# Peptides against a protein of PDB entry 6O8C, part 199

Target 1, 262 residues: chain A of PDB entry 6O8C
Amino acid sequence: VGLRYEKISLPKIHPRYDLDGDASMAKAVTGVVCYACRTASTLLLYQELMRKGVRWLVELVKDDYNETVHKKTEVVITLDFCIRNIEKTVKVYEKLMKVNLEAAELGEISDIHTKLLRLSSSQGTIESSLQDISSRLSPGGLLADTWAHQEGTHPRDRNVEKLQVLLNCITEIYYQFKKDKAERRLAYNEEQIHKFDKQKLYYHATKAMSHFSEECVRKYEAFKDKSEEWMRKMLHLRKQLLSLTNQCFDIEEEVSKYQDYT

## One batch from the design tools (peptide; made by RFdiffusion4, then SolubleMPNN)

Design b2_p27_8_s4 (from b2_p27_8, 11 letters changed)
Fold by OpenDDE base, seed 3:
Structure b2_p27_8_s4 (fold): chain B 262 residues (1-262), chain A 27 residues (1-27)
Amino acid sequence: as target 1 above (262 residues)
Amino acid sequence: SELEEELERLAEEEEEKLEEEEEEKEE
């Protein structure tokens, strides 16, 4: 479940000089940009945690794959051994049939041989499926985790730090506007400084919110969507591996029923 | 709204932080 954040917008900035209005506006801008900084930090942390989770899941699925391959190999060896033993038995009974002995038993053994050969043919399908899974997990495969390193935001981007610098500038102007409001009236020079600071505030705020939207939120959403898609595919792959493992166990169990004839 | 109250609180926290930093520099 992705982090929920609220969409926040900057307050309207009026061009008219108003000490009370400008102080209130500056306070609101400070709050909005502060929220953006904290949100950006939280979104970054979430992505870093998800990247760790992705790496962990890849290793888990690789372990599952190796276990399945091991089980498949064991079953192939057992099945081949059983087939060879049954073939020897068939030859013995064929010789006995020539002397008119045990003809009824030969039919049963031949049927077992046919069943074992069918089981052996199914191993080819399992092998093909395992090869497909291996290909998908390989570097450059459909389930490669390279996207996790490329998509989203990273600590090296320094987005939080960049936003914090802008927030500091905005907060200083807000603090000054609070003082200006307390004075009720400013001298001409102080009034001009206030007007310039208001323009700077607008510039910093717009830059902060644009950066937050384009470099933090948008990239996070892309990362989130990609991660959800990838996770669904990985979970499906894991289910396929479990299915293949169960097929191997089923074959092994069936072969065990015929071991009395070997 | 709850969001507006949070934004107001955040602005006040940043103001207090700035005041503390200015006091530490004068010392």
Scores: peptide ipSAE 0.428, ipTM 0.901, DockQ to the pose 0.856
Fold by OpenDDE base, seed 4:
Structure b2_p27_8_s4 (fold): chain B 262 residues (1-262), chain A 27 residues (1-27)
Amino acid sequence: as target 1 above (262 residues)
Amino acid sequence: SELEEELERLAEEEEEKLEEEEEEKEE
């Protein structure tokens, strides 16, 4: 999962003065740094989109949580009502037993009461689980999305702009080298300028690639890794919520079977 | 500038070649 990018490297730069070779080298360097710039931009965009996705997912999970809490509350109310009704019935039958020995019916109702109480006890576990989930989703919790704002590259870093500046410098030198190549031979002063420009090109290229690798790529990879880890945890949490919801439905269904006795 | 755009295109071509070469190496 994640954006795939190609590993790029600078071409070999020969120290020898060669107008044809230098022009070709400069062209290649331009291409490489251009690619780095574009890649950096793409990586940045990806991360920004992912941050939006993260925020969206957080809200989605919060909604799921709230729905689960609501369902749980509904079931608790229903269950408590059923229990109270059964308890009233039990009391009535207990009084009647003193007179008419309706033992069979009382036994059945008592069994139902016991089952309902067991179901009620499970609600405490569900509540505890929901509280745990809430704590994990809360600010500062284990599933907080603060990492998404901390990790990776950001527009404020101006990485793309920095690379673009270097690319511009390189491109200018490349253009000059293309002209130099067309001249076939340079005067001494122009030759010296060419040599100096070649050094500048190397410097700019190296700086660009270092910046790209150390700031853009490395931070992106860190962001990617963190996002994958966080995503796995969030998906697991959603599964937990679903499980809790299903438990609530199961309890509700079971309670519905006993409504005829209330 | 028009010249900068041309150079950009040339850089793009080099980029494409580089990508192709990397793809070939992975094959």
Scores: peptide ipSAE 0.361, ipTM 0.849, DockQ to the pose 0.120
Fold by OpenDDE base, seed 1:
Structure b2_p27_8_s4 (fold): chain B 262 residues (1-262), chain A 27 residues (1-27)
Amino acid sequence: as target 1 above (262 residues)
Amino acid sequence: SELEEELERLAEEEEEKLEEEEEEKEE
């Protein structure tokens, strides 16, 4: 479940000189940009945690794969051994039939041989499936985790720090506007400074929100979407591996029934 | 709204931080 954040927008900035209104506006802008900074930080943290989770899951799935391969190999060895023994038995019975042995026993052994060969054929399908899974997990495969390093935001981008700098500038202007409000009336020069600072505030605020939206939120959403898709695929892959393992167990069980004839 | 209240609180917190920093500089 992804982090929920609320869509925030800058307050409307009125061009008219109004000390009370400007102070209130500046306060609101400060709050919005502060929220953006905190949100950006949280989104970054989430992504970093998810990247760790992705790496962990990759290793887990690789372990599952290796276990499945191991089990498959064990079954192949057992099956091959059983087939060889049955083939030897068939040959012996064929020789004995030339000397008056009952044909019924040979028929049963031949049927077992046929069944074992079918089981052996199924191993080929399992092998093919494992190879497919291996290819998907391999570097450059469809389930490669390279996206986790490419998508989203990273600490190296310094997005939070950049936003913080802008927030600091905005906060300073807000603080000054609070003082200006307390003065009730400014001299001409101070009024001009106030107007310039208001323009600066607008510039910083707009820059901050644009950066937040384009570099933080958008990239986060892209990362989130890709992560969810990838996670679903990985979970499905694990289920496939489990299925293959179970097939190996089924074959092993079937083979065990025929070991008494060897 | 709850969001508006949070935004207001955040603004006040940032103001307070700035005031503290200014007081520390005068010290």
Scores: peptide ipSAE 0.432, ipTM 0.902, DockQ to the pose 0.831; fails the geometry check
Fold by OpenDDE base, seed 2:
Structure b2_p27_8_s4 (fold): chain B 262 residues (1-262), chain A 27 residues (1-27)
Amino acid sequence: as target 1 above (262 residues)
Amino acid sequence: SELEEELERLAEEEEEKLEEEEEEKEE
């Protein structure tokens, strides 16, 4: 679940000189840009935490994979041992049959041998599936986490710091406009300065909001989408590993039924 | 709205910070 943020917009800036209106507008702009700064910081933190989570999950899934491989190997050894024992028994009974001994037992053992060979074939399929999973988890694979380092925003981008600089400029102008409002009337020269500062305010505000939208929000959304997709795939892979593990247990159980004949 | 109130609060906080910084410079 991604962080929710509200879409914010700059207030309308009226070109008319109005000390009360300009102070109010400047206050609103300050609030909006401040919100953008804080939001950008929060979005950055979220992404950093998610990157840690991604790395953690990769290691967890690798551990699951290794456990599954270990179990598969154990079953293969057991199965191969059982097959060898049954084959020896078959040879003995074939020799005994030449001496008119119990043909019925030979048939049963031969059937068991056939079943074990089928189980051995299924192990080959499991091996192939594990190899596929390994390839997906490997560097450059479909489930590689390289995207987590590339997508989104990073502390090195200094987006929050850049926004903060613009916010400081805006706040200074706001503070001046509050003073101007308190004067109720400005001299001609001071009025001209006020008008220029209003233009600067607009410039800084627009720059801040553009940066926020294009560099912070857009990249965050891309990171979020990519992370969600990757997480779904990883969860599916874990289910596959569990399925393979269960198949190994099923084979082991089946083999155990025939161990009494060896 | 809740957002508007938050924006107003944020603006006031930034103003207060600036005032504190200016007072510290005058001392």
Scores: peptide ipSAE 0.430, ipTM 0.901, DockQ to the pose 0.818

## One batch from the design tools (peptide; made by RFdiffusion4, then SolubleMPNN)

Design b2_p28_1_s1 (from b2_p28_1, 11 letters changed)
Fold by OpenDDE base, seed 2:
Structure b2_p28_1_s1 (fold): chain B 262 residues (1-262), chain A 28 residues (1-28)
Amino acid sequence: as target 1 above (262 residues)
Amino acid sequence: DEEFEKEFEELQKELAPVLKKAEEVLAK
């Protein structure tokens, strides 16, 4: 990893000197930060996969929408055709009724005409619902996926790499502390170096954990919450589209009952 | 020496719940 960190001013802290304890502590810190690195990587992967899923779902729902619009249009054309034919028939029978012919049939056809007009009125409601759905799916709509690009962590943030750099620094100190432990006793100058390295380790560890918590975990949680909310809304929208499609089929079926009169 | 130890312990205490939450998420 080719990332360089600026020289950090170390806090002036007097650490407890214990070669065995310091080696054990350094090992533990290394383990924790290593875990943070792996976790950050996994969280990033999850988010990237979820972003792909979001894009996929958007396209799927758009396809569903287009299919529903197509079906609605088909039904409207069929319904309008039937209405026009029935209206022509009504006019013919009204003329025949003036000469005392087919009065009973005129009543039936007029009732059918009234029913078809009611069905036509329901299409207006479907159209309004589709327009609402379209507005929600639009780039500025309530179901826009812009949040997926803004929320959470991204590869460009290099959070894993930053943590890895800190981990490398900590690991180096840990290995030195293992050597120090093996020596059992250090000269005065080496002891002072050991104490300074312990301070450095502390600094790197605190920086790593703060970064992990604030930049990885927190942002991930925000992304997760937003994704779950958005997903629920999208699933509900799909159900609405299905409902509208079914309404179109119901109207089509009802119209088919009257086609024998046209 | 005591101040350093205290600060380090505080860091560990702060980290523990974060790691636990992360593990729970990854276990799902």
Scores: peptide ipSAE 0.022, ipTM 0.525, DockQ to the pose 0.081; fails the geometry check
Fold by OpenDDE base, seed 1:
Structure b2_p28_1_s1 (fold): chain B 262 residues (1-262), chain A 28 residues (1-28)
Amino acid sequence: as target 1 above (262 residues)
Amino acid sequence: DEEFEKEFEELQKELAPVLKKAEEVLAK
């Protein structure tokens, strides 16, 4: 999970005045910073995509939760109805036994009643589990998605634009260095300008790479790690919901076996 | 210099599909 990118570093910048070397160096620096810009853009887009995915997953899990709650409610109603009917039957048979009924029939009904009560008790556990899940999904809960809005890089940070500005400055110097190289030699004043531009190039490049590393890559990696952890937990929670749903179905099926007595 | 250019191109090729996919999804 996540985007793969190659760690980039600036080429070594030598202080020596060399028109050919400086042009080559400037070209390399331009390439590196250009890559940083494109990578930063890609990382940003990935994060925005993931944020959409997070929102989608939250809604999906909420839907699953609601379905589970609905099913649980239906089962509870059915079970309660069956219990009430069995209890009425038990009372009738108890009265009849005082007259002339055999005890064997009452024993069977009583056993069914006991089983239904056990099933009813299990509903409490399901309810508790659902409440726990609800708590985890609630605002401020352990599975809240607030991190998705806080972590990582955002379009509002304008990191790509900032890097692009630096790239433009670097590119301008690179093109000048190409011209300087073509001249083979520079007059004293032009040589001094070249040297100053080289310093500016270094400054811009360093700033670009620092910004890329600290404000783009690092934040992206933090976002990625949190997203993976959160997503794993959410998927696990979804599985728990499915398990609870299945338990409700199992109870419903068991209750259906006793319909002849209700 | 040539090696760097090659590496740069390779990296661009790797990122291009990811960018395209991201843009397509974000446009929806």
Scores: peptide ipSAE 0.021, ipTM 0.437, DockQ to the pose 0.028
Fold by OpenDDE base, seed 4:
Structure b2_p28_1_s1 (fold): chain B 262 residues (1-262), chain A 28 residues (1-28)
Amino acid sequence: as target 1 above (262 residues)
Amino acid sequence: DEEFEKEFEELQKELAPVLKKAEEVLAK
């Protein structure tokens, strides 16, 4: 009785899944999201440091402003005093002119008076410039630092932590896929779990990438652009303050030349 | 499975320019 061994054709289980490919893919995804986490952390740190720098620069410029205002005030007082004294001198010389004395000197003093009045008029321009600077530095002004607290990413957003959670989920799946790869073959139930985990991996990866792009990178870029613009304007403003200070010194020096007549 | 791999590759391709840009910014 010839036992016809029916060639049990092992059903070619077409591997509906590639365990090696899935493990490699999961490893790659883990690496990418890990890099995103580190990058997000670095971007956050940069922004926090920049915010500190912004605050520091604001205080520095405010100090410069106050010094300039102080110097301007001193010059105004000195100039006003000189003008008053010259006016008294002019009156004296006018009286002397009635007796035909000191005619040449009166002309010189009158010219000095005219020059001092011109210097006094220039103070109005300096004052206007200082007021403009003050308005720009004031709350709600063009150089207000409120944007630094609004723009970009903040620790309170917990973006790094959110990404880390996703990374943890992805990493767990990767480790499972590594185990699956080592098993070479999975039971039907395990295969179904593997397929499901692959979908989860995709979901987490997509979410991580979207979050990183939209909530970290995009906001950082906006912050960076705004910070660079603001910084440039602040540095320019500081130069303007220095210029105004120098103008005050120049006026003071010029006034000092006329003190011999007062 | 192949579809997922392609999707992940696409995601990597999309992320690569973003990461590169971020690195460039941090390097400056």
Scores: peptide ipSAE 0.023, ipTM 0.558, DockQ to the pose 0.065; fails the geometry check
Fold by OpenDDE base, seed 3:
Structure b2_p28_1_s1 (fold): chain B 262 residues (1-262), chain A 28 residues (1-28)
Amino acid sequence: as target 1 above (262 residues)
Amino acid sequence: DEEFEKEFEELQKELAPVLKKAEEVLAK
């Protein structure tokens, strides 16, 4: 089954034959496509570096999360212990009140107990916040890094190599046009080859530009926008973790003030 | 041909801004 090479009908460029102009044009095209190749390579490298940065930031935030969870757990244990001790003290003073009427001391201890219970209730809110953060960091969560593997350009796309092939074809024609210019006049057959090569040059240049703009630059811009959005969200999450950690320290400090009563 | 030169000039005009934008982004 013959591969129907659809004759891409090159637009009938009836090029007026100008050896000097054609050489200059070919030189300019070569320069532009060469620059596109270098730029595409740089854009690819940037994206690969950013992907490494994304992975690093994920691990950093996971470490922060684990530290916060650890601190929260310590505070819960300490707070529960303090509450149990205060409850025992309250019972002792209630018995003493029946004997010595020490109502003032019982009132103070009861107030401390109430404050500790309030602190304990706040732990539920911290736990819920940590669970939300964990959910966001989990696979399939809102802060998943799957986009980093999907968006943008990748080495496997071989965009730089494809552009380089086109550049090689263009460069070859440019060198021929430089020779043609040096001859000043071409024989009929050589002139026909020159005209044909001019059409090829145009085709390769157009293909290179289209590929660069649509497959390299556009995808890079999409990757960049997505990465910036994701990084802002991750930094915000890290600030939330810090806030939760500070809340745990504040609770621990407050509990320490009441430890003398336990 | 004037048509061919015009087409190449248009190609250069389209590509130059894209490359410039890419350079500006990479320089930051």
Scores: peptide ipSAE 0.024, ipTM 0.547, DockQ to the pose 0.063; fails the geometry check

Design b2_p28_1_s2 (from b2_p28_1, 10 letters changed)
Fold by OpenDDE base, seed 5:
Structure b2_p28_1_s2 (fold): chain B 262 residues (1-262), chain A 28 residues (1-28)
Amino acid sequence: as target 1 above (262 residues)
Amino acid sequence: DEEFEKEFLELQKKLEPKLKKAEEVLNK
């Protein structure tokens, strides 16, 4: 799960002045930092898409929760009505029993009453489960999505832009080193400039790779891990909601079997 | 040339730990 990226490393930079070697090295460094820039952009895009997905899933689950609560409420009303009707019926049959009539029917109705009361008791468990789910989805709850705003990298961090600036500096030096190589030999002043540019190249490259690793990759990995964990929990919660919904439907179905008596 | 190499090596020594750390993160 998550984006895979290739592990990259900077080529070894030698202190020796070598026009051919320096041009080749600069080319390689440019390639590596370019890859880092592209990768950082891709990682950012992935995270933004995931954040969108997280928000979508939260809303979906909230809707499912509300529907389940509504269904539960309907079932409770229906069940309470049925219980009241059965209780009235029981009283009628108890009166008949006093004159030795309808004994078998009274037994059946009493059994139905007992079953309905059991179904009613299960509603308490469903309610407690829904309350637990609500608490988990609430702000500050265990399934809050606040982590999605805190973890990882964001467009406001300007990481890609920062890397691009460094890449531009590196690329400029690379092009100069290509020219230097073509000259085969530099005058003293140009040679000194080349040496200074080589130091700058190393500085920019190191800065780029450090920034990429610490501010892009590390934060991405943290976001990825948190996202996977959260997603797993949310999917599990959704399954719990589905189970509760099914329980409500099952109760409704059972109650419907007793409609002839209610 | 020797002076440049010395300066470069000093800079490299300063920056290499950061580079190594970055590579370690990338390789995890």
Scores: peptide ipSAE 0.031, ipTM 0.601, DockQ to the pose 0.813
Fold by OpenDDE base, seed 2:
Structure b2_p28_1_s2 (fold): chain B 262 residues (1-262), chain A 28 residues (1-28)
Amino acid sequence: as target 1 above (262 residues)
Amino acid sequence: DEEFEKEFLELQKKLEPKLKKAEEVLNK
C-alpha cells in the first residue's frame, strides 16, 4: 500500500507588520517545513527499501524458474525412458498374442502406453508456458525491474539536503523574530530588516513546499503506483510457476505407478 | 508600512500560483 503521511500546508502569512504575529507565523512555518524534511527522508528510505525488495524478488523468481525447468527436464527423461520400455514390452506381447497367449495383459500394457503418451503430450504445453515466463522475466520483458531505477526519488537527487538548507534559513529567521518580539519595538533600521526577512521567509517556505510536493511527493506516488502494479504481476507469475512445478510432480507420481511394467 | 504591504502583496501574487500547484499535488 505504501507509506501514509499527513497532508501539510503553509499557514496564512499576512503582509501586516506585527512582531507577535510574525514570530508565531514563523514558528508555524518552521514546523511545517521541518515535517516536510522528515517526510521526504522517510519517503526516500521507503523507496530504497522497496528497490532492494524488488531485486530480491526478481532473483527469487528466477531461482524458482530454474528449479522448475530442471524438474521438467527430469520428468521428460523419465517419461521417455518409460515410453521406450513399454513399447518394447508391447512388441513382445504382440508376438505372444499371435499364438493366443497373454491377450488380457497386452490390453493393460496398451492402456498404460496410451496414458504415458498423454502425459508426454502435456510436456509441450509446460514448455510453452515456461518459455512465456522466461520472456517476461528477460531484460526488456514485461516484468523487467527497470522502472524501479527510473521512477521515484533517489539519494542522488539531494532532495532532503535541499529542503534542509531551506529549513535552516527559515529557522534562522524564526529565531530572529523571537528576539524581535522580545524587544517589543524595533528601531527603524531593524524594522526594515524584519520586513525584508519576512519576505525571505515566505519565499523560502514556498520554495520548500513546492519542492517537496513536486520533487518528493509526486514522484513517490508514481513509484508507488508502478510498484503495486509490478508486484501484482510478479505474484501472479509465481503462482504460475508453482502450478507448473506441481504438474511436473504429478506426472512423476503417475509414472511411478507404472514402474513394474517398464 | 504601506510600502512594505505593497511589496509583500506583490511577492505573494508571484509565488501564490506555485504554492497552489504544490497543494494540488498533495491533494491528489
Scores: peptide ipSAE 0.031, ipTM 0.600, DockQ to the pose 0.903
Fold by OpenDDE base, seed 3:
Structure b2_p28_1_s2 (fold): chain B 262 residues (1-262), chain A 28 residues (1-28)
Amino acid sequence: as target 1 above (262 residues)
Amino acid sequence: DEEFEKEFLELQKKLEPKLKKAEEVLNK
């Protein structure tokens, strides 16, 4: 997803003095630079929207992480308690067997103990996964959002305002050329001014288009690419957290089945 | 967090008409 824009270029500017042609050219240039201004503004708004989305998603994922850590901690406490209790029971039955008392239940209790130990081992895997996620979300991690503040264009760059200034200069010349066209023929001095203004028009137009291309479009595209990559990774991480949460619930449910034996 | 979500949605609603209009102009 991203803003689609048309690739624009300046019309060809002929050096020949032609009042009709120069007015038409100036109109076209004004249109192109006007489009650049509007596009630059829209691209900036898109990026600001995405930056807000990035901040929102970071906080959401951090909340998910904290909830998962909390649930994991709860399960560990419950599981450890259950293991300690079942171990006491095993010891009692082992003593009964040593005195030649029938303890047919020992096998069942030992099997439960083994299952609980397996569940305990899975907690280590969950912990390692959470540590990995924490590392990725850390300020120096792979999913840090520092790029969102660095990449792209920002309001402080004042790109739209800079383009608008150039557009104003171009528009002024265009209106003068429209008047010149209406005169059909200019006096020598006015003709020289017209030629000079045509050079100024070209200068402002090329400056505007260069600025638009290098400082607006290029930076926007870089921002867009980074944002898409980052967003995909963050959404994947969120799914991983949900999976870990579900694993904790599954362990809790399994432990609850054995609580009656302890 | 709900505040940020709300702000995001509000900004999106504001931008959507502008983007649509821009696309229409570009397609002409």
Scores: peptide ipSAE 0.017, ipTM 0.496, DockQ to the pose 0.014
Fold by OpenDDE base, seed 1:
Structure b2_p28_1_s2 (fold): chain B 262 residues (1-262), chain A 28 residues (1-28)
Amino acid sequence: as target 1 above (262 residues)
Amino acid sequence: DEEFEKEFLELQKKLEPKLKKAEEVLNK
């Protein structure tokens, strides 16, 4: 999971005045910063889409939880009803036993009663598990999605725009260096301008790469790591919900076997 | 969730061309 990108670095900038070398260097720098700009845009897009996915998954899991709770409630009602009916039946048979009637049937009914009580006890465990899941999904819980809004890069950060501005400055200098190279020799004043522009190029390039590394890549990686961890936990939770649902169905099925006696 | 995985994979496929273009620019 996650976007793969290539780690890029600026080419070595030689301090020596060399029109051919400077043009080549400027071209390389332009390419690197251009890549950084596009990569930053891609990383941002990935994060925005992941945020949408996170929100979607949260709602899905909440729906699953509510369905499980509903099913559990249904089973509890059915089970309680069956237990009450069996208890009434037991009382009737106990009265009959006093007159030496129906002794064999009372044993069977009592066994069913015991089994139903065991099933009822298991509902407590299901309830506890549901409460745990609910606590984890709560706004302050361990599976809260607040990290998705806080971590990573956002459109409001304007990282792509900032990098684009720097890229524009770098590109302008590169085009000038191409012209300078074509002249093969510059007048003194033009040479001085070239040297100053080279310094500006270095400044812009360094600023761009620092911004890319610190504000784009680092934050993206942090977002990615958190998203992967959170996703694993959410998927596990969903499996737990499914397990609880299945337990409810199993109890319902078992209770249905005894309904003929109630 | 298979549906989520599919959506995520589709997203990756959408981003791959953009990455490739970026690599092409770097290699020019």
Scores: peptide ipSAE 0.023, ipTM 0.519, DockQ to the pose 0.016

